# Ledger of designs, part 159: peptides against a protein of PDB entry 4U39

Target 1, 302 residues: chain A of PDB entry 4U39
Amino acid sequence: SIKVIGVGGGGNNAVNRMIENEVQGVEYIAVNTDAQALNLSKAEVKMQIGAKLTRGLGAGANPEVGKKAAEESKEQIEEALKGADMVFVTAGMGGGTGTGAAPVIAQIAKDLGALTVGVVTRPFTFEGRKRQLQAAGGISAMKEAVDTLIVIPNDRILEIVDKNTPMLEAFREADNVLRQGVQGISDLIATPGLINLDFADVKTIMSNKGSALMGIGIATGENRAAEAAKKAISSPLLEAAIDGAQGVLMNITGGTNLSLYEVQEAADIVASASDQDVNMIFGSVINENLKDEIVVTVIATG

## One batch from the design tools (peptide; made by RFdiffusion4, then SolubleMPNN)

Design b2_p24_6_s3 (from b2_p24_6, 8 letters changed)
Fold by OpenDDE base, seed 4:
Structure b2_p24_6_s3 (fold): chain B 302 residues (1-302), chain A 24 residues (1-24)
Amino acid sequence: as target 1 above (302 residues)
Amino acid sequence: MAKNFVIVAKSKEELRKKLAELAS
């Protein structure tokens, strides 16, 4: 089974966005120290952590409280994650619960033998230096606790949105990028009717790889496949080129009008930007909710 | 129409070969 665990406010917002977008084949778990915020989750499984420590009032933006809350609830987390083949841990770094609890939860998943993938955000620079420093500590702890860590630099999201974009929309876009990171991988594994991807192949590309880079491209029109692929490999979310990566996961998602030619064209562009001996997983997914859009997601590991 | 599928490849050449097989 594949489980997605949202940790704290940002992680739970991302999980809600995944549920709203009907991401299939995954089980959702919402984790928070704030009981009121947790009640707003759309996840079937809701877990309040650190009930004795916090009394459901949240972590007060303190990562040490988030860490201790997860440690207090370790047995409950273990039971919720038991039997998972893969666990996605999603969080917004820089806060109390997400920063502190996500590494603890990730370590629990890894110790249970699940392939553990972190998908987390760095805070925007405008959220202040304290949040950036807290996020750096949480990201460091996540790197030790996961098999693969995708870090989304929120400041790079500002390069792909209009300059007049309201702050609230920038946060929604961060939640959407978290969704795309999880969905881009989970769709390759859990989409019904996929030709057999051996989960062993996913483990080979993602196990003990440390940091991963993610690029996303979206396009419409006659050259939409090529444009989406070019946008993905040149995405502002990529901190480096993908040519040095040991592994690449690529997902192309389109509507019912997605052609094999478009799929091949997009794959050739991403492959051409990759190393000659790169291990690749390439998936094509049909999403009926996409009309004329193509979405290309590229994840580079190693 | 494109189908839901996944290709695992250890090289660009293998990927291109497998894609060509799906397109045929």
Scores: peptide ipSAE 0.388, ipTM 0.881, DockQ to the pose 0.898
Fold by OpenDDE base, seed 5:
Structure b2_p24_6_s3 (fold): chain B 302 residues (1-302), chain A 24 residues (1-24)
Amino acid sequence: as target 1 above (302 residues)
Amino acid sequence: MAKNFVIVAKSKEELRKKLAELAS
């Protein structure tokens, strides 16, 4: 089974966005120290951590409280994660609960033998230096606790949105990018296809790979596949080119009108931008809710 | 029409080959 754990406010918002977008084939767990915030989660499983420590009042933006809260609730976390083949840990780094608890939860998942993937955000620069520093510490801890860590630099989201985009919309876009990162991978595994993905192949590409980069491209029209692929490999979310990556996961998602030619074209573009000997997983997913839109997600590991 | 599928490839050449096989 695939489990997605949203940790803290940002992680829970991302999980809510995943549920709202009907991401299939995954089980959702919401984790928070704030009981009121947790009640707003749409996840089937809601876990309050650190009830004794925090009394449900949250971590006070202190990562150490978040860490201790997860440690207090270790057994509950283990029970919730038991039997997972893969665990996504999603969080907004820089806060108390997400920053502190996400690494602990990730380690628990890894110790249970799950392929553990972190999908986290760096705070926007405007959120202040304190959050950036806290995020850096949390990301460092996540790197040690996961097989693969996708870090989304929120400041790069500002490059892809309109300059007049309200702050609230920028956060919503961050939640959406987190969703896209999880869904881009989970759809490759969970969506029944003509060719089934061996989970061993996923493990080969994602196990102990450290930091990963994610690019997303969306396009419509006659050249939509090529445009989406080009946008993905040149995405502002990519902090580096994918040509040095040891592994690449590519998802192309389109509507019922997605052609094999379009799939090939997109794959060729991404492959051409990758190393010759790159281990690649390429998946095509049909989403009937997509009209003329193609979404290409590229995750580069190693 | 494309369907849901996954290709695993260890090289660009293998990817192209497998994609071509799907197209046949």
Scores: peptide ipSAE 0.355, ipTM 0.868, DockQ to the pose 0.902
Fold by OpenDDE base, seed 1:
Structure b2_p24_6_s3 (fold): chain B 302 residues (1-302), chain A 24 residues (1-24)
Amino acid sequence: as target 1 above (302 residues)
Amino acid sequence: MAKNFVIVAKSKEELRKKLAELAS
């Protein structure tokens, strides 16, 4: 089974966005120290952590409280993650609960033998230096606790949205990028295909790979596949080119009008930008909710 | 119409080959 665990406010917002977008084949768990915020989760499983420590009032933007809250609730987390083959841990770094609890939860997942993937955000620069420093510590701890860590630099989201985008919309876009990171991988595993992906191949590409980079491209029109692929490999979310990556996961998602030609065109572009000896997982997914849009997600590991 | 599929490849050449096979 695949489990997605949202940790803290940002993680739970991302999980809500995943549920709203009908990400299939995954089980959702919402974790928070704030009981009121947790009640707003759409996840089937809701877990309050650190009930004794925080009394449901949240972590007060203190990562140490988030950490201790997860430690207090270790047995409950273990039970919720038990039997998972893969665990996605999603959080917004820089806060109390997400920053502190996500590494603890990730380690629990890893200790249970699950392939553990972190999908987290760095805070926007405008959230202040304190959040940035807390996020750096949380990301470092996540890197040690996961098999693969996808870090989304929120400031780079500002390069893909309109300059007049309200702050609230920038956060919503961050939640959407978290969703895309999880869905881009989970769809490759959970979506029924003509060629089944062996989970062993996923493990080969994602196990003990450390930090991963993610690029996303979206396009419409006649050249949408090529345009989306080009946008993905040149995405502002990529901190480096994918040509040095040891592993690449590529997902092309389109509507019912997605052609095999478009899939091949997009694949050729991403492959051409990759190393010659790259281990690649390439998937094509039909999403009936997409109109004329193609979404290309590229995750580079190693 | 494209269908749901996943290809695992260890090289660009292998990927191209598998994609071509899928198109046939």
Scores: peptide ipSAE 0.377, ipTM 0.876, DockQ to the pose 0.899
Fold by OpenDDE base, seed 2:
Structure b2_p24_6_s3 (fold): chain B 302 residues (1-302), chain A 24 residues (1-24)
Amino acid sequence: as target 1 above (302 residues)
Amino acid sequence: MAKNFVIVAKSKEELRKKLAELAS
């Protein structure tokens, strides 16, 4: 089974976005120290952590409170994660709950033997230096606790949105990028009618790989597949080129009009940008909600 | 029309081969 755990406000917003987009084949767990915020989760499983420590009032933007809250609730987290083959831990780094609790939850998942993938954001620079410093500590702790860590630099999201995009919309886009990171992987494993991906192949690419990079490309029109693939491999979300990556996960998602030729063209572009000996998982997914759009997600590991 | 599928490849060459097989 695949479990997605949203940790704190940003993680739970991302989980809500995943549920709204009908990401299939995953179980959603919402974790928070703030009981009121947790009530807004769409997840089937809602877990308040650190009830004794915080009394449901949240972590007060203190990562140490988030950490202690997860430690207090360790047994509950273990029970919720039990039997998972794969666990996604998603959070916005820089806050109290997400920054402190996500590494603890990730370590619990890993100790249970699940393939543990972190998908987290760095705060925007405008959120202030304190959040950036807290996020750096949380990301460092996540690296030790996960098999693969995807870090989304929120400032790079500002390069893919309109310059006039309101701050609130920038946060919504961050939630959407978190969704795309999780969905890009989970669709390869859990989408019905996919040729059976051996979970062993996923483990080969993602187990103990450390930091991973994610690129996303979206395009429409006659050359949409090539354009989407080119955008993905040159995505502002990529802090480096994928040419040195030992592992690549690629998802191409299109509507019912997605052709095999388009799939091949996109795959060839991503493969050409990768190492010759790259371990690659390539998936094609049909989403009936997509009209003329193609979405290419690339995750580079190693 | 493309269908839902997954290809696992250990090299670019293997990927191209498997993609070509799907196109046949």
Scores: peptide ipSAE 0.356, ipTM 0.867, DockQ to the pose 0.909

Design b2_p24_6_s4 (from b2_p24_6, 8 letters changed)
Fold by OpenDDE base, seed 2:
Structure b2_p24_6_s4 (fold): chain B 302 residues (1-302), chain A 24 residues (1-24)
Amino acid sequence: as target 1 above (302 residues)
Amino acid sequence: MAKNFVIVAKSKAELREKLAELAS
């Protein structure tokens, strides 16, 4: 089974976005120290952590409180994650609960033998230096606790949105990028009617790979496949080129009008930007909610 | 129309081969 666990406010917002977009084949768990915020989760499983420590009032933007809250609730977390083959841990780093609890939860998942993937955001620079410093500490702890860590630099999201984008919309876009990171992988494994991907192949690409980079490209029109692929491999979200990656996960998602030619064209572009000996998982997914859009997601590991 | 599918390849050459097979 695949489990997605959202940790704290940002993680829970991302999980809500995944549920709203009908990401299939995964079980959702919402974790928070704030009981009121947790009640707003759409996840089937809702877990309040650190009830004794925080009394449901949240972590007060203190990562140490988030960490201790997860430690207090370790047995409950273990029970919720038990039997998972893969666990996605998603969080917005820089806050109290997400920053402190996500590494603890990730370690619990890994200790249970699940392939553990972190998908987290760095805060925007405008959220202040304190959040950036807290996020750096949390990301460092996540690196030690996961098999693969995808870190989304929120400031790079500002390069792909309109300059006049309101702050609230920038946060929504961050939640959407977190969704795309999880869905880009989970769809390759769990989408009905896909040729059965051997989970061993996923483990080969993602197990003990450390940091991973993610690029996203979206396009419409006649050359949409090529444009989406080019945007993905040159995405502002990529902090480096994918040519040195040992592993690449590529997902091309389109509507019912997605052609095999478009899939091939996009795959050739990404493959041409990759190393000759790269281990690649390439998937094509039909999403009926997409009209004329093609979405290409590239995840580079190693 | 493209179908839902996954290709696993250990090289660029293998990927191209498998994609060509799907197109046939």
Scores: peptide ipSAE 0.335, ipTM 0.857, DockQ to the pose 0.912
Fold by OpenDDE base, seed 5:
Structure b2_p24_6_s4 (fold): chain B 302 residues (1-302), chain A 24 residues (1-24)
Amino acid sequence: as target 1 above (302 residues)
Amino acid sequence: MAKNFVIVAKSKAELREKLAELAS
C-alpha cells in the first residue's frame, strides 16, 4: 500500500489538495499538533500528535516541540504506517510541527521497511529568516530519514506565477506543486496499466538516493508533449540540470487524446537531457479530466 | 491512443527500444 502523510499545516493543506484532486491509489493520513487545524483535514485518518505536550494548541512555530510531539506519539504513528510499502511524507518546512515532526515520522516509516519519500517545501523568503533557518534544519533532518527527498523551493514558484499573484495564491500553488510531486510518483505505481511497474524498480531508483529535484511542465495545443517535456526539464523548480542524475522518474499525463507519438516525443526529450546510462522509469497516465493539457513531471534522483 | 503504461529502462537506448516495441 501507498500512504501519504501530511505533517503540520502545510502538509495537511497539500493532502487536502490531493484529496480534492482525487489522487487515487493512496491512503491519506493527516498529522498535526493543532487539534483545531487537524479537524479541517479531509483525510480519513487524522492523528493528533503530542497531545500531552501541546494539549492540542500546536507547536508554537518551534520545531523542537514538533519533534517531541512526534516522539510522544511514536506508537500511534507506527500503527498508522504499518503495512505500507511506500510512504510519502509531505510538509511545509519552516514551521513548528512540519519541520520537527516530519523527520521523525519519516524515520518511523523507514524503520518499518517502507520506501520513504519526502516531498517538502522551503518557505518563501517573505516568510522571514527564522523560517528559512528552521526549514534548513528540518530539511537536513529529513535527508537523513528518507530514501528520497524532493525539496520544492517556494521562491521558484514566484517565477512561474504572475507578479501580481496574491500571497494566498502563492501558497495554494505551493500546495499544488506538493500534490504534483506526490501524484507524479504515485500514479506510476498505483494506476493500472498495460505494463505495471515492479515495486523493485521503484526501489532501485528511489532507495537511498538522497535529494531529488522535480520539474513540471504543462502545455496545450500542437506540440504540447514536446513543450511540456521541455518545460519540465527546464523548470524553475529544478535547482540543477538533470544531466547528472543517476535516476529519473518521468510521468506524462494527458487526456484520452494522448497519443503514443506524443508520449514518445516527451520521453525522448527527457531522455536526451539525461545521462546515457540513467535508470529511468517512464510512465504514461490517462486522466479523463484533462482535456487538451499534457502534464509532464520529472523527478531526478542521485 | 496511448494507454496507461510504465517503462523501466537502464539506458536511453533501452528506453527507445521499449517505446518502439509499444508502438508496434
Scores: peptide ipSAE 0.332, ipTM 0.859, DockQ to the pose 0.910
Fold by OpenDDE base, seed 1:
Structure b2_p24_6_s4 (fold): chain B 302 residues (1-302), chain A 24 residues (1-24)
Amino acid sequence: as target 1 above (302 residues)
Amino acid sequence: MAKNFVIVAKSKAELREKLAELAS
């Protein structure tokens, strides 16, 4: 089984976005120290952590409170994650609960023998230096606790949105990028009718790989596949080119009009940008909710 | 129409080969 655990406000917003987009084949768990915020989760499983420590009032933007809250609730977290083959831990770093609890939860998942993937955001620079410093500490702790860590630099999202984008929309886009990171991987594993993926192949590419980079490209029109692929490999979200990556996961998602030619064209572009000896998982997924849009997600590991 | 599929490849050459097989 695949479990997605959203940790704190940002993680739970991302989980809500995943549920709204009908990400298939995954179980959702919402974790928070704030009981009121947790009640707004759409996840089937809602877990309040650190009830004794916080009394449901949240972590007060203190990562140490988030950490202690997860430690207090370790047995409950273990029970909720038990039997998972893969666990996605998603959080917005820089806050109290997400920053502190996500590494603890990730370690619990890893200790249970699950392939543990972190998908987290760095805060925007405008959220202030304190959040950036807290996020750096949380990301460092996540690196030790996960098999693969995808870090989304929120400031790079500002390069792909309009300059006049309201702050609230920038946060929504960050939640959407978190969704795309999880969905880009989970769809490769959990989509019905996928042929020839062994979970062992996913483990080979993602186990003990440390930090991973993610690129996303979206396009419409006649050259949409090529454009989406080019955007993905040149995405501002990529802090480096994918040519040095030991592993690449590629997902191309389109509507019912997605052609094999478009899939091949996109795959060839990503392959051409990758190392010659790259271990690659390439998936094509049909999403009926997509009209004329193609989405290419590239995750580079190693 | 493209179908849901996954290709695992250990090289660019293998990927291209497997993609060509799917197009056949």
Scores: peptide ipSAE 0.368, ipTM 0.872, DockQ to the pose 0.891
Fold by OpenDDE base, seed 3:
Structure b2_p24_6_s4 (fold): chain B 302 residues (1-302), chain A 24 residues (1-24)
Amino acid sequence: as target 1 above (302 residues)
Amino acid sequence: MAKNFVIVAKSKAELREKLAELAS
């Protein structure tokens, strides 16, 4: 089974976005120290952590409180994660609960033998230096606790949105990018395909790989596949080129009009940008909610 | 029309081969 755990406000917003977008084949768990915020989750499983420590009042933007809250609730977290083959831990770094609890939850998942993938954001620069410093500590702790860590630099989201985008919309886009990171991987595993993906192949690419980079490309029109692929490999979200990656996961998602030619074209572009000896998982997914749009997600590991 | 599928490849050459097989 695949479990997605949203940790804290940002993680839970991402989980809500996943549910709203009907991400298939995953179980959702919402984790928070704030009981009121947790009640707004759409997840089937809602877990309040650190009830004794915080009394449901949240972590007060203190990562140490988030950490201790997860430690207090360790047994409950273990029970919720039991039997998972793969666990996604999603959070916004820089806050109290997400920053402190996500590494603890990730470690619990890993200790249970699940393939543990972190998908987290760095805060925007405008959120202030304190959040950036807290995020750096949380990211460092996540690196030790996960098999693969995808870090989304929120400031790079500002390069892919309109310059007049309100701050609230920038946060919504960050939630959407978190969704795309999880869905880009989960769809490859959970979507029924003509060729079955062995979970062992996923483990080969994602186990003990450390930091990973994600690129996303979206396009429409006659050359949409090529454009989406080019955008993905040159995405501002990629802090480096994918040519040095030991592993690449690629997802191309399109509507019912997605052609095999378009799939091949996109795959060739990503492959050409990758190392010759790269281990690659390539998936094509049909999403009926996509009209004329193609979405290419590239995750580079190692 | 493309269908849902996943390809695992250990090289660019293998990827191209498997994609070509799907197109045949």
Scores: peptide ipSAE 0.377, ipTM 0.876, DockQ to the pose 0.908

Design b2_p24_7_s1 (from b2_p24_7 with R3K M6L A16K S17D S21A E24R)
Fold by OpenDDE base, seed 5:
Structure b2_p24_7_s1 (fold): chain B 302 residues (1-302), chain A 24 residues (1-24)
Amino acid sequence: as target 1 above (302 residues)
Amino acid sequence: LDKSLLTENLVLVGTKDEVLAALR
């Protein structure tokens, strides 16, 4: 089974966005120290951590409180994650609960033998230096606790949105990028039509790879596959080119009009930008909710 | 490759060359 665990406010917002977008084949768990915020989660499984420590009042933007809250609730987290083959841990770094609890939860997942993938955001620069420093510590702890860590630099989202985009919409876009990171991988595993994919192959590409980069491209029209692929490999979310990656995961998602030619064209572009000896997972997914849109997600590991 | 519509999801794993060869 695949489990997605949203940790703290940002992680729970991302999980809500995943549920709203009907991401299939995954179980959702919402974790928070704030009981009121947790009640707003759309996840079926809701877990309050650190009830003794915080009394449901949240972590007060302190990562040490988030950490201790997860440690207090270790047995409950273990029970909720038990039997997962893969665990996505999603959080907004820089806060109290997400920053402190996500590494603990990730380690619990890894210790249970699940393939553990972190999908986390760095805070926007406007959130202040304190959040950036807390995020750096949380990301470092996540890197040690996961098999693969996708880090989304929120400041790069400002390069892909309109200059007049309200701050609230920039946060919504960060939640959407977290969704895209999880969905881009989960769709490769959970969707019917797996040809020659053993879960062992996914483990080979994602196990102990450390930090990963994600690119996304969206396009419409006649050259939409090529355009989406080019946008993905040149995405502002990529802090580096994918040509040095040991592994590449590529997902192309389109509507019922997605052609094999478009899939091949997108794959050729991503492959041409990748190392010659790269291990690749390629997936194509049909989503009936996509009309003329193609979405290409690229995750570079190693 | 036939300009045919994809009728099913496709997942391929391998080297770059193996994946590209399987799409061809």
Scores: peptide ipSAE 0.329, ipTM 0.829, DockQ to the pose 0.869
Fold by OpenDDE base, seed 2:
Structure b2_p24_7_s1 (fold): chain B 302 residues (1-302), chain A 24 residues (1-24)
Amino acid sequence: as target 1 above (302 residues)
Amino acid sequence: LDKSLLTENLVLVGTKDEVLAALR
């Protein structure tokens, strides 16, 4: 089974966005120290952590409170994760609960033998230096606790949205990028296809790889596949080129009008930007909710 | 290349060359 755990406010917003976008084949768990915020989760499983420590009032933007809250609730987290083959831990770094609890939850998942993937954001620079410093500590702890860590630099989201985008919409886009990171991987595993991806192959590419980079490209029109692929490999979300990666996961998602030609064009572009000896997982997914859009997600590992 | 619609999800695993060869 695949489990997605949203940790804290940002992680739970991302999980809500995943549920709203009908990401299939995964179980959703919402984790928070704030009981009121947790009640707004759409996840089937809602877990309040650190109930004794926080009394449901949240972590007060303190990562140490988030950490201790997860430690207090370790047995509950273990039971919720039991039997998972893969665990996605998603969080917005820089806050109290997400920053402190996500590494603890990730370690619990890894200790249970699940392939553990972190998908986390760095805060926007405008959220202040304190959040950036807290996020750096949380990301460091996540790297030790996961098999693969995808870090989304929120400031780079500002390069892919309109300059007039309100702050609230920039946060929604961060939630959407978190969704795309999880879905880009989960769809390869959970969505039935012509070739069932062996979970062993996923483990080979994602186990103990440390940091990963994610690029996303979206396009419409006649050259949409090629444009989406070019946007993905040149994505502002990529802090480095993918040519040095040991592993590449590529997902091409389109509507019912997605052609094999379009799939090949996109694959050729991403492959041409990748190392010759790269281990690649390629997936093409039909999503009926996509009309004329093609979405290319590239995750570079190693 | 067959402009045929993709009717099913496709997942390929391998080297770059193996994946590209399987798509042709």
Scores: peptide ipSAE 0.325, ipTM 0.828, DockQ to the pose 0.891
Fold by OpenDDE base, seed 4:
Structure b2_p24_7_s1 (fold): chain B 302 residues (1-302), chain A 24 residues (1-24)
Amino acid sequence: as target 1 above (302 residues)
Amino acid sequence: LDKSLLTENLVLVGTKDEVLAALR
């Protein structure tokens, strides 16, 4: 089974966005120290952590409180993650709960033998230096606790949205990028009709790979596949080029009009930007909710 | 190149050359 666990406010907002976008084949778990915020989750499984420590009043933007809250609730987290083959841990780094609890939850998942993937954001620079420093500590702890860690630099989202985008919409876009990171991988595994991908192949490519980078491209029109692929490999979210990556995961998602030609064209572009000796997972997914859009997600590991 | 519509999801794993060869 695949489990997606959203940790704290940012992680729970991302999980809500995943549910709203009907991401299939995954179980959703919402974790928070704030009981009122947790009640707003759309996840089937809702877990309040650190009830004794926080009394449901949240972590007060302190990562040490988030950490201790997860440690207090370790047995409940273990029971909720038990039997998962893969666990996605999603959080906004820089806060209290997400920054402190996400590494503890990730370590619990890894200790249970699940393939553990972190998908987290760095805070915007405008959120202040304290959040950036807390996020750096949380990201460092996540690297030790996961098999693969995708870090989304929120400041790079400002390069892909309109300059007049309200702050609230920039946070919604961060939630959407977190969704795309989880969905881009989960669709490769959860989709019925895996011709030749066993879960052991996924483990081989994603286990102990450390930090990963993600690029996203979206396009419409006659050259939409090529445009989406070019946007993905040149995405501002990629802090480095995908050349030199030991592993590449590529997902192309389109509507019912997605052609094999478009899939091949996108694959050729991403492959041409990758090293010759790269291990690649390629997936093509049909999403009936996509009209004329193609979405290409590229994750570079190693 | 076959402009046929995809009727099902496709997942391929391998080297770059193996993946590209399987799409062809």
Scores: peptide ipSAE 0.333, ipTM 0.832, DockQ to the pose 0.877
Fold by OpenDDE base, seed 3:
Structure b2_p24_7_s1 (fold): chain B 302 residues (1-302), chain A 24 residues (1-24)
Amino acid sequence: as target 1 above (302 residues)
Amino acid sequence: LDKSLLTENLVLVGTKDEVLAALR
């Protein structure tokens, strides 16, 4: 089974966005120290951590409180993650609960033998230096606790949105990018009608790979596949080019009008930008909710 | 390549060359 665990406010917002977008084949778990915020989760499983420590009042933006809250609730987390083959841990780094608890939860998942993937955000520069420093510590702890860590630099989201985008919409876009990172991988594994993806192949590409980069491209029109692929490999979310990556996961998602020609064209572009010796997982997914849009997600590991 | 619509999800795993060869 695949489990997605949202940790703290940002992680829970991302999980809500996944549920709203009908991400298939995954179980959702919402974790928070704030009981009121947790009640707003759409996840079937809602877990309040650190109930004794925090009394449900949250972590007060302190990562050490988030860490201790997860440690207090270790047995509950273990039981919720039990039997998962893969665990996605999603969080916004820089806060209290997400920054402190996500590494602890990731380590619990890894110790249970699950393939553990972190999908986390760096805070925007405007959130201040304190959040950036807290995020750096949380990301360092996540790297030790996961098999693969996708880090989304929120400041790069500002390069792909309108300059007049309100701060609230920039946070919503960060939640959407977290969704796309999880969905881009989970759709390759969990979507019915997938031909011949052994979970062993996913483990080979994602196990003990450390940091990963993600690029996303979206396009419409006659050249939509090529445009989406070009946007993905040149995405501002990529802190480096995908050349030199040991592994590449590519997902192309389109509507019912997605053609094999479009799939090949996109694959050729991503492959041409990749190393010759790269191990690749390529998937094409039909999403009936996509009209004329193609979405290409590229994840570079190693 | 046939401009035919994808009727099913496709997943390919391998080297770059193996994946590209399987799409052809």
Scores: peptide ipSAE 0.319, ipTM 0.827, DockQ to the pose 0.878; fails the geometry check

